# Ledger of designs, part 4: peptides against a protein of PDB entry 6NYY

Target 1, 212 residues: chain A of PDB entry 6NYY
Amino acid sequence: KHFEQAIERVIGGLEKKTQVLQPEEKKTVAYHEAGHAVAGWYLEHADPLLKVSIIPRGKGLGYAQYLPKEQYLYTKEQLLDRMCMTLGGRVSEEIFFGRITTGAQDDLRKVTQSAYAQIVQFGMNEKVGQISFDLPRQGDMVLEKPYSEATARLIDDEVRILINDAYKRTVALLTEKKADVEKVALLLLEKEVLDKNDMVELLGPRPFAEKS
Target 2, 212 residues: chain A of PDB entry 6NYY as posed
Amino acid sequence: KHFEQAIERVIGGLEKKTQVLQPEEKKTVAYHQAGHAVAGWYLEHADPLLKVSIIPRGKGLGYAQYLPKEQYLYTKEQLLDRMCMTLGGRVSEEIFFGRITTGAQDDLRKVTQSAYAQIVQFGMNEKVGQISFDLPRQGDMVLEKPYSEATARLIDDEVRILINDAYKRTVALLTEKKADVEKVALLLLEKEVLDKNDMVELLGPRPFAEKS

## One batch from the design tools (peptide; made by RFdiffusion4, then SolubleMPNN)

Design b1_p8_4_s1 (from b1_p8_4, 5 letters changed)
Fold by OpenDDE base, seed 3:
Structure b1_p8_4_s1 (fold): chain B 212 residues (1-212), chain A 8 residues (1-8)
Amino acid sequence: as target 1 above (212 residues)
Amino acid sequence: GSSRIAPP
């Protein structure tokens, strides 16, 4: 209990007990977080869900917490499933409400950073090739790009393709699992916080063997 | 890791 509360404070900050969301916004948060949770549940290479909450904390209206695998090497397939899980909130909003909100800004930032890193740092794109460039760090002088404007356009196009492919994969998954997203969202609106055991009771065991 | 929904 005390350890979990300490982790929650680090991840979410202090509970803002004074921030009462309107019922419609609370519903949007519940379906957004349910999208993340369900995507992570059914993607093989996603990190397993530990906790999901719609209680506003610090800088967030809700959050999903995962247990990261201790690994140093990542495959292209692992990075794709992580992108899909990160897009799960945005995709859930689109499927259930037919509209999107600003709530996915941090998720889209992470997805954008991952896509660029895959193409220009890890050499994971066939059209761009096996190249590795350092991305400018925050505060570094924008040095001239070590490649042509044509290569810059190619990189931008391939980043968009990669993100769109991840988005389409997530739409397909959460459309197939739409009833499960609804179940998780409704239970979140009732309990405000769900753990892994709640997810097992609701959806059944995660279909991927946990490497103990 | 964590995912978050945040105000702008």
Scores: peptide ipSAE 0.293, ipTM 0.885, DockQ to the pose 0.822
Fold by OpenDDE base, seed 4:
Structure b1_p8_4_s1 (fold): chain B 212 residues (1-212), chain A 8 residues (1-8)
Amino acid sequence: as target 1 above (212 residues)
Amino acid sequence: GSSRIAPP
């Protein structure tokens, strides 16, 4: 309990008990977080879910917390599953509400950064090739790109393709698991916080071995 | 890691 709360404070920040969401927004948050949770549950290379909450904390209206693996080397498949998990909230909103919200901005930022890194830093795209360029940091005057405008366009296109592929994969997954997303969302609306055990009770054991 | 929904 105390340890979990400490981790939650580090990850989520302080509970914003003063932040009252309208019921419809709270519902959106619940389904968004349920999307993350379920995507993480059924993606092999996603980190195991520890907790999902729709209690506002810090800068978030809700969150899904995962146990990070102490991993330094990532495969394309692992990065893809992480992207899919990160898109789970947005995809859930689309599936259940037929609309999207601004709530996924941070998720999309992370996905975008991951996609660019895969293509221009990790050499993981066949069309762009085995290249590695430093991504401009905030405040760096990128005076000259070390590649042509044609390569820039190719990078942008391949980033979009990669993100779209991750999005489609997530749509397929959460559509297949739509009932599970609903179960998680409804239980979130009731309990506001779910742990791994709640998820096991709802969904059964995670189909992938947890690397202990 | 964590995923989050955040206000703009």
Scores: peptide ipSAE 0.324, ipTM 0.897, DockQ to the pose 0.845; fails the geometry check
Fold by OpenDDE base, seed 5:
Structure b1_p8_4_s1 (fold): chain B 212 residues (1-212), chain A 8 residues (1-8)
Amino acid sequence: as target 1 above (212 residues)
Amino acid sequence: GSSRIAPP
C-alpha cells in the first residue's frame, strides 16, 4: 500500500480532486486509457497492467500503470510491442471517435524517441544498418550529423515506416479487441480505477504467462 | 511504464 501509493505519486502525482473534466473529455480519457490497457493485455512483450485510472493526477488526466520487468536488454519485438501499447490510446480514440486529440502527445513523443533510438542507436533497421549515433540532446550544439543528407532522409523514412507499422499493428489489435476496449472504457467511466483483477473479470486471464 | 494523457 504505502509503496504503491509512493509509486502512484511518482508516476501520477497528487490526485487532483478538483479537476472536473467535461463528460465528453472524461469519455475520451476513458477510451484512451482503455486502449492502452487492452493493448498491453494482448501484447506478449508488453508489461503486465497493474492499474488503469481516469482520475486526474498531477498533469495527467488518466494513466495506465504497468509492472515493469527488470530488463536490461530489449529485443526489436519487445520494443515494437511497447510502441504498440503506447499507441493504444491514440488508436482507441481513432476507432471509437473517428477523431484524435492532443491527449496522445506524450505517447507520440515516446514512440518517436523509441523509433529513432531503434534505428540510429540500436542498429535495428536493415536499411540504415548497424550504426549507432548519439541523438542530439536538448541543449547540445547541433553537431554536424555524422552522415549524409541522403542517410538523414533514409532515417526519417524508416522512422515513419516503423511508427506506421506499430500504429497499424495497434489498429489491427484494438479493432479485433474493440469490444474489450469498450468494456474497459465503460467500466472505467463507472469505477474510475481498475486493477488487474477487474481486467481479468472483464477480459479473462491475460493470455501471456507472467514470466516471473 | 505508464501512459499519461496530459493536457497540452
Scores: peptide ipSAE 0.300, ipTM 0.889, DockQ to the pose 0.816; fails the geometry check
Fold by OpenDDE base, seed 2:
Structure b1_p8_4_s1 (fold): chain B 212 residues (1-212), chain A 8 residues (1-8)
Amino acid sequence: as target 1 above (212 residues)
Amino acid sequence: GSSRIAPP
C-alpha cells in the first residue's frame, strides 16, 4: 500500500481530491484510459499494465501505468506496439465519441518524439536509411541540419507514415476489442482505479506471457 | 511507463 502510493505520487503527482470533473469529461477520461489499458493488454510487445486510474493526480486527469521491462535495447516491433498503446486513448475517443479532445496532447508528443527518434536516431526506416542524427534539443542553436531539404521532406513524410500506420493498427485493434474497452471504461467509472487482477477478471488472462 | 490524459 505505502509503496504503491509512493509510485502513484511519483507518476501521477498528488491526488487532486478537489478537482471535480463533469460527468461527461469523467466519461471521456474513462474511455481514454480504457483505450490505453486494452491496447496494452492485447499488444504483444507492449509493457504489462499495472494500474489504470481516472482519479485526477498532479497534472493528469487519469493515467495508465505499465511495468517497464528492464531492457536497454528496443526492437522496431516493440517501439511500434508502444506507439499503438500510447495512441490507445485518442483512438478510443474516436471510436466511442466520434470526436477527439485535447487530452491526447502528451500522448501525441510522445508518439511524435518516438517516430522521429526511430527514423533519424535509430536508423529504423528503410527509405531514410541507416543514419543517426542528434535531434536538436529545445534550446540548442538550430545548427544547420546535417541533411538536405529533400532528406528533411523525406523524414517528415516517413514520420507521418509511421504514426498513421500505428494509428490505423490501434484503430483496428480497439475496434476488434471494442466490447473490452467498454467493459474497462464502465468498470473504471464504478471503481475509478483498476489493477492487473481487475483486468484479468474482466478480460481474462493477458494473451501474452510476461517475460519472466 | 505511463500514459496520461491532461488538461491543456
Scores: peptide ipSAE 0.314, ipTM 0.894, DockQ to the pose 0.831; fails the geometry check

Design b1_p8_4_s2 (from b1_p8_4, 5 letters changed)
Fold by OpenDDE base, seed 2:
Structure b1_p8_4_s2 (fold): chain B 212 residues (1-212), chain A 8 residues (1-8)
Amino acid sequence: as target 1 above (212 residues)
Amino acid sequence: MTSRIAPP
């Protein structure tokens, strides 16, 4: 308990016991987090789910926590499944509510950053090719891009394609697993916090072996 | 890795 609370504090910040969400907003959070959790559960190259919570902490209204593998190298497939998992909240909102919220802003930022990194840093796009450029960091003078405006447009187009493909993949997955997303969301609304054991009880064993 | 829903 104390150790888990310490980890939660480091990851999520302090519990905001004073932040009372309206029931409809809490429902949105539950389905959003359920989308993340279920996407991570059924994506082969996603990190294993450790915990999912709809208890507000720090600046978050809810979160899904995954146990990262100790790895320094990532495949294109791993990065795609991570993007899909990160889009799981937004996709769940679309599937269940037919509307999207501002809640996915941090997720979309991460997905955007990942997509650009894949294309312009890791050389993972066939059209852009085997190139690697440093992305301007926050606060760096925007030095002249080391590529043409035509290449800039190509990068922007391929980033959009990559994100849209990840989005479509996530829509397909969470549509197939819609009943599982709902089960997780409903259980979150009841328990506010779920662990891996709750997920196993609810969904069965994760289909993919955890590489130790 | 953590995913989260957050206010703007």
Scores: peptide ipSAE 0.298, ipTM 0.886, DockQ to the pose 0.822
Fold by OpenDDE base, seed 3:
Parts: sequence; structure tokens; C-alpha cells
Structure b1_p8_4_s2 (fold): chain B 212 residues (1-212), chain A 8 residues (1-8)
Amino acid sequence: as target 1 above (212 residues)
Amino acid sequence: MTSRIAPP
């Protein structure tokens, strides 16, 4: 209990009890976070869900928290499932509301950064090849690219393909699990906070063994 | 790891 509260304060900041969301925005937050939670539940290489909340904290309106595995090496499959989990909120909004919101901005930033890193830092794309370049850091002078404009266009195309593949995979998963996303969203609107045990009671045990 | 919905 005290440890979880400490982690919540570090990750989310202080609860903004004064931030009143309209009922429709609160519903959007619940379905967005349910999308993240359910995607993480049914993706083999996603980190285990620890907690999901629709209580506003710091700059966030809601969050899903996962327990990361202690690892230094990541496979292409692991990075893809992490991208899918990160897209789960946006995909849930599309499936349930037929519209998307600005709420996924940070998620899309993370997905974009991961896709570029996979292609230009980790050499994980067959068309671009076994290359590794440093990405410009925030505030670095835009150094001249060590590759041609043709290579730049190829990178941009392959980034788009990778993100679209992750998006389609997430759409397929959350469409199959649509009833589970609905159950989680409705329970979030009732309880505002769910843990791993609430998810097990609602959905059954996670189909992948947690490596302790 | 955390995912979030946030204002712009």
C-alpha cells in the first residue's frame, strides 16, 4: 500500500481532485485506459499490468501502469508488442466512439520514437539494412544526415509501415477482445482504480506466465 | 512503464 502510493506519486504526481471532467470526457478516459490495459493483458511480450486508473494525476487524466522486466536486450517482437500496447488507448477510442482525441499525443510520440530507433539505431529493418545512426537529441544542432535523401525517404516510408502494422495488430486484438475492453471501461467508471486482481476476476488469468 | 491520456 505505501509503496504503491509512493510509485503513484512519482509517476502520476499529486491527485488533481479539483479537476472536474465532463461525463463524456470521463467516459473517453475510461475506454482509452481500458484499451491500454486489455492490449497489455493479451500481448505476450507486453509488460504485466500493475494498475489502471482514471483519477487525474499531475498532467494525466488517467494511466495504466506496468511492471517492467529487468532486461537489457529487446527483440523486434518485444518492441512491436510494446508499440501495440501503447496504441491501445487510441485504438479503443476509434472502436468505441468512431472518433479520436488529442489524448493519445504522448503515446504517439513514444511509438514514433520507438519506430525510428528500430530502423535507424537498431538495424531492425531489412530494406534500410544493418545501419546505426544517432538520432538528434532535443537541442542538438541538426547535423547533416550521413545518408542520401533517397535513404531519408526510405526511412520515413518504413517507419510508417512499422507503425501501421502495429496499429492494425492492435485493432485486430481489441476488436476480438471488444467485450473485455467494455467490461474494464465500465468497471473503471464505477471504481476509478483497478489492480491486477480486479483484472483477473474480470477477464481471467493473464494467458502468459509472469517471469518472476 | 506507463501509458497515459493527457490534455495537449
Scores: peptide ipSAE 0.292, ipTM 0.884, DockQ to the pose 0.810
Fold by OpenDDE base, seed 1:
Order: sequence, then structure tokens, then C-alpha cells
Structure b1_p8_4_s2 (fold): chain B 212 residues (1-212), chain A 8 residues (1-8)
Amino acid sequence: as target 1 above (212 residues)
Amino acid sequence: MTSRIAPP
């Protein structure tokens, strides 16, 4: 209890009990978080879901928490599945509401950062090749790019391709699993917080062996 | 890892 609460405070921040969302916003949050949860459940290389909540905390209106593996080396496939999981909220909003919200801003930032890192730091793109450049940090003076404008355009194109592919993969997955997203969202609206056991009851055992 | 929905 205290340890879990401490982790929740570190990850989610303080519970904002006074923040009352309108029912429609709470519904949006539930489906958004359900999208993350279900995507993470059915993606082989995603981290296993630990907890999903639609109780506002800190800077978030809801969150899906995953058990991080003590992993220092990531494959391209792992990074793709992490991108898909991160897009799960946005994709769920699109599938269920036919509209998207600003709620995915942090997710899109993470996806964007991951895509750029894969291409320009990890050398994971065949067209750009085996290169590694430092990305400008937020607030760093834009130093001259260590590559040409032609390379910059290529990077931008390949980033868009990578994100689009991840998005399409997530759309396909959550469309296939649409009923599961609905089940999770509805149960979130009832319980506000779900754990791994609730997910197992709803969806069955995660189809991938959790490497402990 | 944590996914979140946040106000802008």
C-alpha cells in the first residue's frame, strides 16, 4: 500500500480529488487509457500493464502504468511496439469518438522523440543509415545540424513514415480488439482503477509470457 | 513506463 502509493505519487503525482471532470471528458479519458492498456496487452514487445487509472493525478487526467523491464538494450521491434502502445490512447479516441483531443500531447511527444532517436541516434533506418547524432535538447541553441538539409528532409520523411506505420499498426490492432477496448473503458468508468488482475479477468491472460 | 492523458 504505502510503496504503491509512493510509486503512484512519483509517476502520477498527487491525486486531484477536487478535479471533477465532466462526464464526457471522463468517458474520453476512460477510452484513451483503455486504448493504451489494450495495445500494451496485445503487443509482444510492450511492457506489461501494471495499473490503469482515470483518477486525475498531478498533471494527468488518467494514466496507464506498465512494469518497466530492467532493460538497457532495445530492439527496433521493441521500440515499435512501445510507440504503438503510446499511440493507443489517440487511436482509441479516433476509433470510438471519430474525433481526437489534446490529451495525447505527451504521448505524441514521446512517439516523436522515439522516432527521431531511432533514425538519428540508433541508426535503425536503412535510408538514413548507420548514423548517430545528438539531438538538440529543449533549450539548447540550435547548433548547426551535423548533416545537410537534404539529410534533414530525409530524416523528416522517414520519421513521418515510422510514426505513420506505428499509427496504422495501432489502428489495426485496436480495431481488431475494439470489443476489448470497450470492456476496459466501461470497467474503468465503473471502478476508476484497474490492475493486472482486472485485465486478466476481462481479456484473459496476456498472450505473451512475461519474462520476469 | 507510463502513458497519460493530460490537459494542454
Scores: peptide ipSAE 0.300, ipTM 0.887, DockQ to the pose 0.814; fails the geometry check
Fold by OpenDDE base, seed 5:
Structure b1_p8_4_s2 (fold): chain B 212 residues (1-212), chain A 8 residues (1-8)
Amino acid sequence: as target 1 above (212 residues)
Amino acid sequence: MTSRIAPP
């Protein structure tokens, strides 16, 4: 309890008990977080869900918390599932509301950074090849790219393909699991916080064995 | 890992 609360404070900040979201915004948050939770539940390489909350904390309106794995090496498949889980909120908004919000900005930033890193740092794209360049850091002088403008265009195209593939995969998954997303969202609107046990009761056991 | 919805 105290340790989890301390982690939650570090990750989420202090509960902002004073932020009353409008019902429609709270609904959007619930479905967004349900999208993350359900995507993480049904993706093999996603981290196990610990908690999902629509209680505003710090700068966040809601969050899904996953058990971090002590993992230093990531496969392409693991990175893809992580991207899909990160897109789960945006996809849920699209599926349920037919509109998207600014709420996914941080998620899209993470997905974009991951996609570029996979292609230009990890050499995980066959068309771009076995290359590894440092991405310009925020605030670094735009160092001259060590590759041609043609290669830059190829990188941009392959990044877009990778993100779109992750997005389509997430759309397919959450469309298949649409009823589960709705169940989670509705229960979030009722309880504001769900744990792993609530998810098991609602969705059944996670289909992937937790790697101990 | 944590996902967050943040206001802009």
Scores: peptide ipSAE 0.289, ipTM 0.883, DockQ to the pose 0.813; fails the geometry check

Design b1_p8_4_s3 (from b1_p8_4, 4 letters changed)
Fold by OpenDDE base, seed 3:
Structure b1_p8_4_s3 (fold): chain B 212 residues (1-212), chain A 8 residues (1-8)
Amino acid sequence: as target 1 above (212 residues)
Amino acid sequence: GSSKIAPP
């Protein structure tokens, strides 16, 4: 109890008891977070879900919390499933509402950063090849790119392809699991907070064995 | 890790 509350405070900040969302916005948050939760549940290389909440905290309207795996090395497949999980909120909004919101801004930033890192730092793209360049840090002088304008265009194209592939994979998954996303969203609107046990009761056991 | 929906 106290430990969970401390983690919630670190992840979400203090509960803004005064921030009353309109019912339609609260519904959007519930389906967004349900998209993250269900994507993480059915993706093999995603981190397991611990908690999902639609209680506004700090700067967030809702959140999904995961147990990170203790690993130092990531495969291309693992990074793709993490991208898909991160896109789950945006994809859920598209599937259920036929419209997208600004709520996915932080998710899209993370996906964009991951895609660029895979291509220009980890050498994971066959067209760009086995290269590794340091990405400019926030506040560093934009040093001249160590590659041509043609290579820059190729990188930008391959980043878009990678993100679009992750997006399409997530659309396919959450369309297949649409009824499960709705079950989670409806229960979130009732309880405001779900844990792993609530997810097991709704969806059955996660299809991937937890490494004990 | 966490995912978050936030206002702009």
Scores: peptide ipSAE 0.239, ipTM 0.859, DockQ to the pose 0.820
Fold by OpenDDE base, seed 4:
Structure b1_p8_4_s3 (fold): chain B 212 residues (1-212), chain A 8 residues (1-8)
Amino acid sequence: as target 1 above (212 residues)
Amino acid sequence: GSSKIAPP
């Protein structure tokens, strides 16, 4: 209990008991977080889900908490699954509501950053090639890009392709698992917080062995 | 990691 609360405080911030969500917004949050949870459940290289909550905390209206792996080296496949998991909320909103909200802004930021890093820092794109350069940090004078405008366009295109591929993969997954997303969302609306055991009861055991 | 839905 105390440890979980400490982790929740670190991840989510302080519980905002004063933040009243409209029922429709709460429903959106539930399906959004269910999308993250289910995507993380069925993606091999996603971090294991620990907790999912639709209780507003800090700057978040809801959150899915994962056990971070002490991993320093990531494969393309791992980064892709992490991107898909991160897109799970947005994709769930699209699948269930036929509309998207601003709620995925932070997720999209993370996905965008990951995609750029994969292409321009990690050399993980075949078209761009085995290059690595630093992304401009917030506040750094935009030094001249060490590459041509043609390369800039190529990078932007390949980033978009990578994100779209991750998005499509997530759409396919959550469409296949649509009933599971619904189950999780409905249970979230009832309980507001789910743990790993709730997920196992609802979905069965995670199909991937947790690396102990 | 964590995923979060946040207000704008």
Scores: peptide ipSAE 0.267, ipTM 0.871, DockQ to the pose 0.835; fails the geometry check
Fold by OpenDDE base, seed 1:
Structure b1_p8_4_s3 (fold): chain B 212 residues (1-212), chain A 8 residues (1-8)
Amino acid sequence: as target 1 above (212 residues)
Amino acid sequence: GSSKIAPP
């Protein structure tokens, strides 16, 4: 209890019990977080879900928490599944509401950062090749890019391809699992917080063995 | 990791 609350405070910030979301916004948050949760459940290389919450905390309206793997090396497949999980909220909003919200801003930032890192830091794109450049950090003077404008265009194109592929994969998954997303979202609206056990009760055991 | 919905 105290340890979980401490982690929740670190990840989510202080619980803002005073922030009453409108029912429609609360519904959007529930389906968004359900999208993350279900995507993470059915993606082999996603981190296992620990907790999903639609209780506002700090700057967040909801969150999904995953057990971080003590992993230092990531494969392309692992990074793709992480991207898909991160897109799960946006995709859920599209599938269920036919509209998207600003709620996915942080997710899109993470996906964008991951895609660029895969292509220009990790050398994971065949067209761009086995290269590694430092990405400008927020607030760093944009130094001259160590590559041509043609390479910049290629990078931008391959980033879009990678993100779109992850998005399409997530759409396919959450469309297949649409009923599961609905179950999770509805239970979130009832309980506001779900743990791994609630997910097992709703969806059955996660189809991937927990790497011990 | 965590995903978060945040107000803009």
Scores: peptide ipSAE 0.251, ipTM 0.868, DockQ to the pose 0.816; fails the geometry check
Fold by OpenDDE base, seed 5:
Structure b1_p8_4_s3 (fold): chain B 212 residues (1-212), chain A 8 residues (1-8)
Amino acid sequence: as target 1 above (212 residues)
Amino acid sequence: GSSKIAPP
């Protein structure tokens, strides 16, 4: 409890107990966070879920917290599952509401950054090849790219393919687990906060052994 | 963590 609250303050800031969401927005947040939670539950290389909440904190309307592993090396498979987990909120909104919201902006930013890093920093794309370039930081005037316009187009195309593949994988997963997403969302609307034990009670044990 | 962020 105390340790979790400390982590919550660092990640989400102070609870905005005074921020009252309209019921429809709160429902959207619940299904969005349920999408993240369920995607993370059923993806082997996703971090274990610690907590999911629809209580607004700082600039966030809801959040899912994971226990990150202390690791320095990531596989392509791990990065893909992390992308899918990050897309879980957007995909849940699409599946349940047939519409998308601005709430996924930070998720899409993270997915975009990860996709570019995989292709141009980590050499994880076969078409682009075993290359590594520094990505321009936000605010850096990159005067010249270290590659041709043809390579730029190839990078852009392969980034879109990678993101679309992650998106399709997430759609397939959350469509298969649609009933589980709904169970989590409904319980979130009731309790506002769920922990790992609530998820185990609702969905059963996570199908992947927690690497100790 | 992932968060649903309010629009500015």
Scores: peptide ipSAE 0.173, ipTM 0.845, DockQ to the pose 0.643

Design b1_p8_4_s4 (from b1_p8_4, 6 letters changed)
Fold by OpenDDE base, seed 3:
Structure b1_p8_4_s4 (fold): chain B 212 residues (1-212), chain A 8 residues (1-8)
Amino acid sequence: as target 1 above (212 residues)
Amino acid sequence: ATSRIAPP
């Protein structure tokens, strides 16, 4: 209990008890977080869900927390499933509301950064090839790109393809699991916080054995 | 690792 609260304070910040969300916004947050939770549950290479909350904390309206595996090497398949999990909130909003919100901005930033890194740092795209460049850091002078304008366009096109493939995969998954997303969202609206045990009771055991 | 919904 005290350790979990300490981690929650570090990750989420202080509970903003004074930020009363409108019921419609609270519903949007619940379905967004349920999308992340369910995507992470059914993706083999996603990190296991630890906790999901719709209690506003710090700068966040809600969050899903995962237990990362200690690993130094990532496969292309692992990076794709992580992208899908990160898109789960946006996809849930689309499926349930037929509209999208600004709430996915941080998720889309992470997905964009991962896609560019896969193509230009890790050499994981066959069309671009076995290349590795440093991405410009915030505040670094616009270094001349070590490649042509044609290569720049190819990179941008392949980034879009990779993100769209991850998005389509997430849409397919959460459409198949739509009833499970609904169950998680409704239970979040009642309890505001769910743990791994609540998810097991609701959805059954995660179909992937946790490597102890 | 965390996913979050946040105001702009």
Scores: peptide ipSAE 0.302, ipTM 0.882, DockQ to the pose 0.819
Fold by OpenDDE base, seed 4:
Structure b1_p8_4_s4 (fold): chain B 212 residues (1-212), chain A 8 residues (1-8)
Amino acid sequence: as target 1 above (212 residues)
Amino acid sequence: ATSRIAPP
């Protein structure tokens, strides 16, 4: 308990006890986080879920916490599943509400950064090829791109394709697992916090062995 | 890693 709370405080920040969400927003948060949780549960290369919460903490209205693998090298497949997991909240909102919110902004930022990194830093795109450029950091006057405007357009197109593919994969997954997302969301609305054991009770064992 | 829903 105390150790988990300490980790939660570090990762999530302090509980904002003063941040009262309207019931509809709380419902949106629950389904958003359920989307992340279920996507992470059923994606092989996603990190295993540790905890999911709809209690506002720090800057977040809710969160899904995963056990990071002590991994330094990521495959393209791993990065894709991580993107899908990160899109799980947005996709859940779309599936259940037929509308999207601003709540996914940080998720979309992460997905965008990952997609660009895969294409222009890791050489993981066949059309762009085996190239590696430094992404402009915020505040660096990138005077000149080390590539043509045609290459810039190609990069932008391939980033969009990669994100859309991840999005479609996530839509397919969470549509297949729609009932599981609903179960998690409803239980979140009841308990506000779920752990891995709650997920096992609700969904059964995660279909992928945790690498111990 | 943590996924989060955040206000704008």
Scores: peptide ipSAE 0.325, ipTM 0.888, DockQ to the pose 0.845; fails the geometry check
Fold by OpenDDE base, seed 2:
Structure b1_p8_4_s4 (fold): chain B 212 residues (1-212), chain A 8 residues (1-8)
Amino acid sequence: as target 1 above (212 residues)
Amino acid sequence: ATSRIAPP
């Protein structure tokens, strides 16, 4: 209990007991987090879900926590499944509500950063090629890009393609698993917090063996 | 890793 609460405080911040969400916003949060949770459950290269919560903490209205693998090297397939998992909230909102919210801003930032890193830092795009450039960090002088404007356009196009492919993959997955997303969302609205055992009870065992 | 929904 105390250790879990300490981890929750580090990851989520302090519980904002004073933040009362309207029922419709709480429903949006539940389906958003359920999208993340279910995407992570059924994506082979996603990190396993540890906890999902719709209790507001720190700057978040809800969160899904995953057990990261101790790894230093990531494959293209792993990065794609992580992107899909990160898009799971936005995709769930689209599938269930036919509308999107500002709630996915941090997720989209992470996906955008990952996509650019894959293309311009890790050389993972065949059209752009085996290149690696330092991305300007926020606050760095806009140094002249070490590539042409034509290359800049190509990078922008391939980033969009990569993100759209991840989005479409996530839509396909969560559409297939729509009933599971709804089960998780409804249980979140009841319990506010779910752990891995709740997910196993609800969905069955995760279809991918956890690498011990 | 954490996914989060947050106000703007």
Scores: peptide ipSAE 0.311, ipTM 0.884, DockQ to the pose 0.829; fails the geometry check
Fold by OpenDDE base, seed 5:
Structure b1_p8_4_s4 (fold): chain B 212 residues (1-212), chain A 8 residues (1-8)
Amino acid sequence: as target 1 above (212 residues)
Amino acid sequence: ATSRIAPP
């Protein structure tokens, strides 16, 4: 209990007991977090879901918490599934509401950063090739890019392709699992917090063996 | 890893 609360405090911040979301916003949060949870459930290389919550904490209106694997090396496939999981909230909003909100800003930032890192730091794109450049850090003088404008355009194009592919994959997945997303969202609206056991009861066991 | 909905 105390350790979990400490982790929750580090991850989510203090519960903002006072922030009552409007019912429509709370519904959006529930479906958004359900999208993350279900995407993580059905993606092989996603981290196992630990907890999903629509209780506002710190700056977050909701969150899905995953058990991080102690991994130092990531495959392209793992990074893709992580991108898809991160897009799960936005995709859920699109599928269920036919509209998107600003709620996915942090998710899109993470996806964008991951996509650029894959292409320009990890050499994971065949068209750009086996290159590795340091991305300008916030506050570093934008040093001249060590590549041509043509390469810059290629990078931008391949980043968009990668993100769009991850998005389409997530749309396909959550469309297939639409009923599961709805079940999770509805249960979130009732319980506000779900754990792994709630997910197993609702969806069945995760189809991927947890590597212990 | 955590996903978060954050207000702008």
Scores: peptide ipSAE 0.302, ipTM 0.881, DockQ to the pose 0.840; fails the geometry check

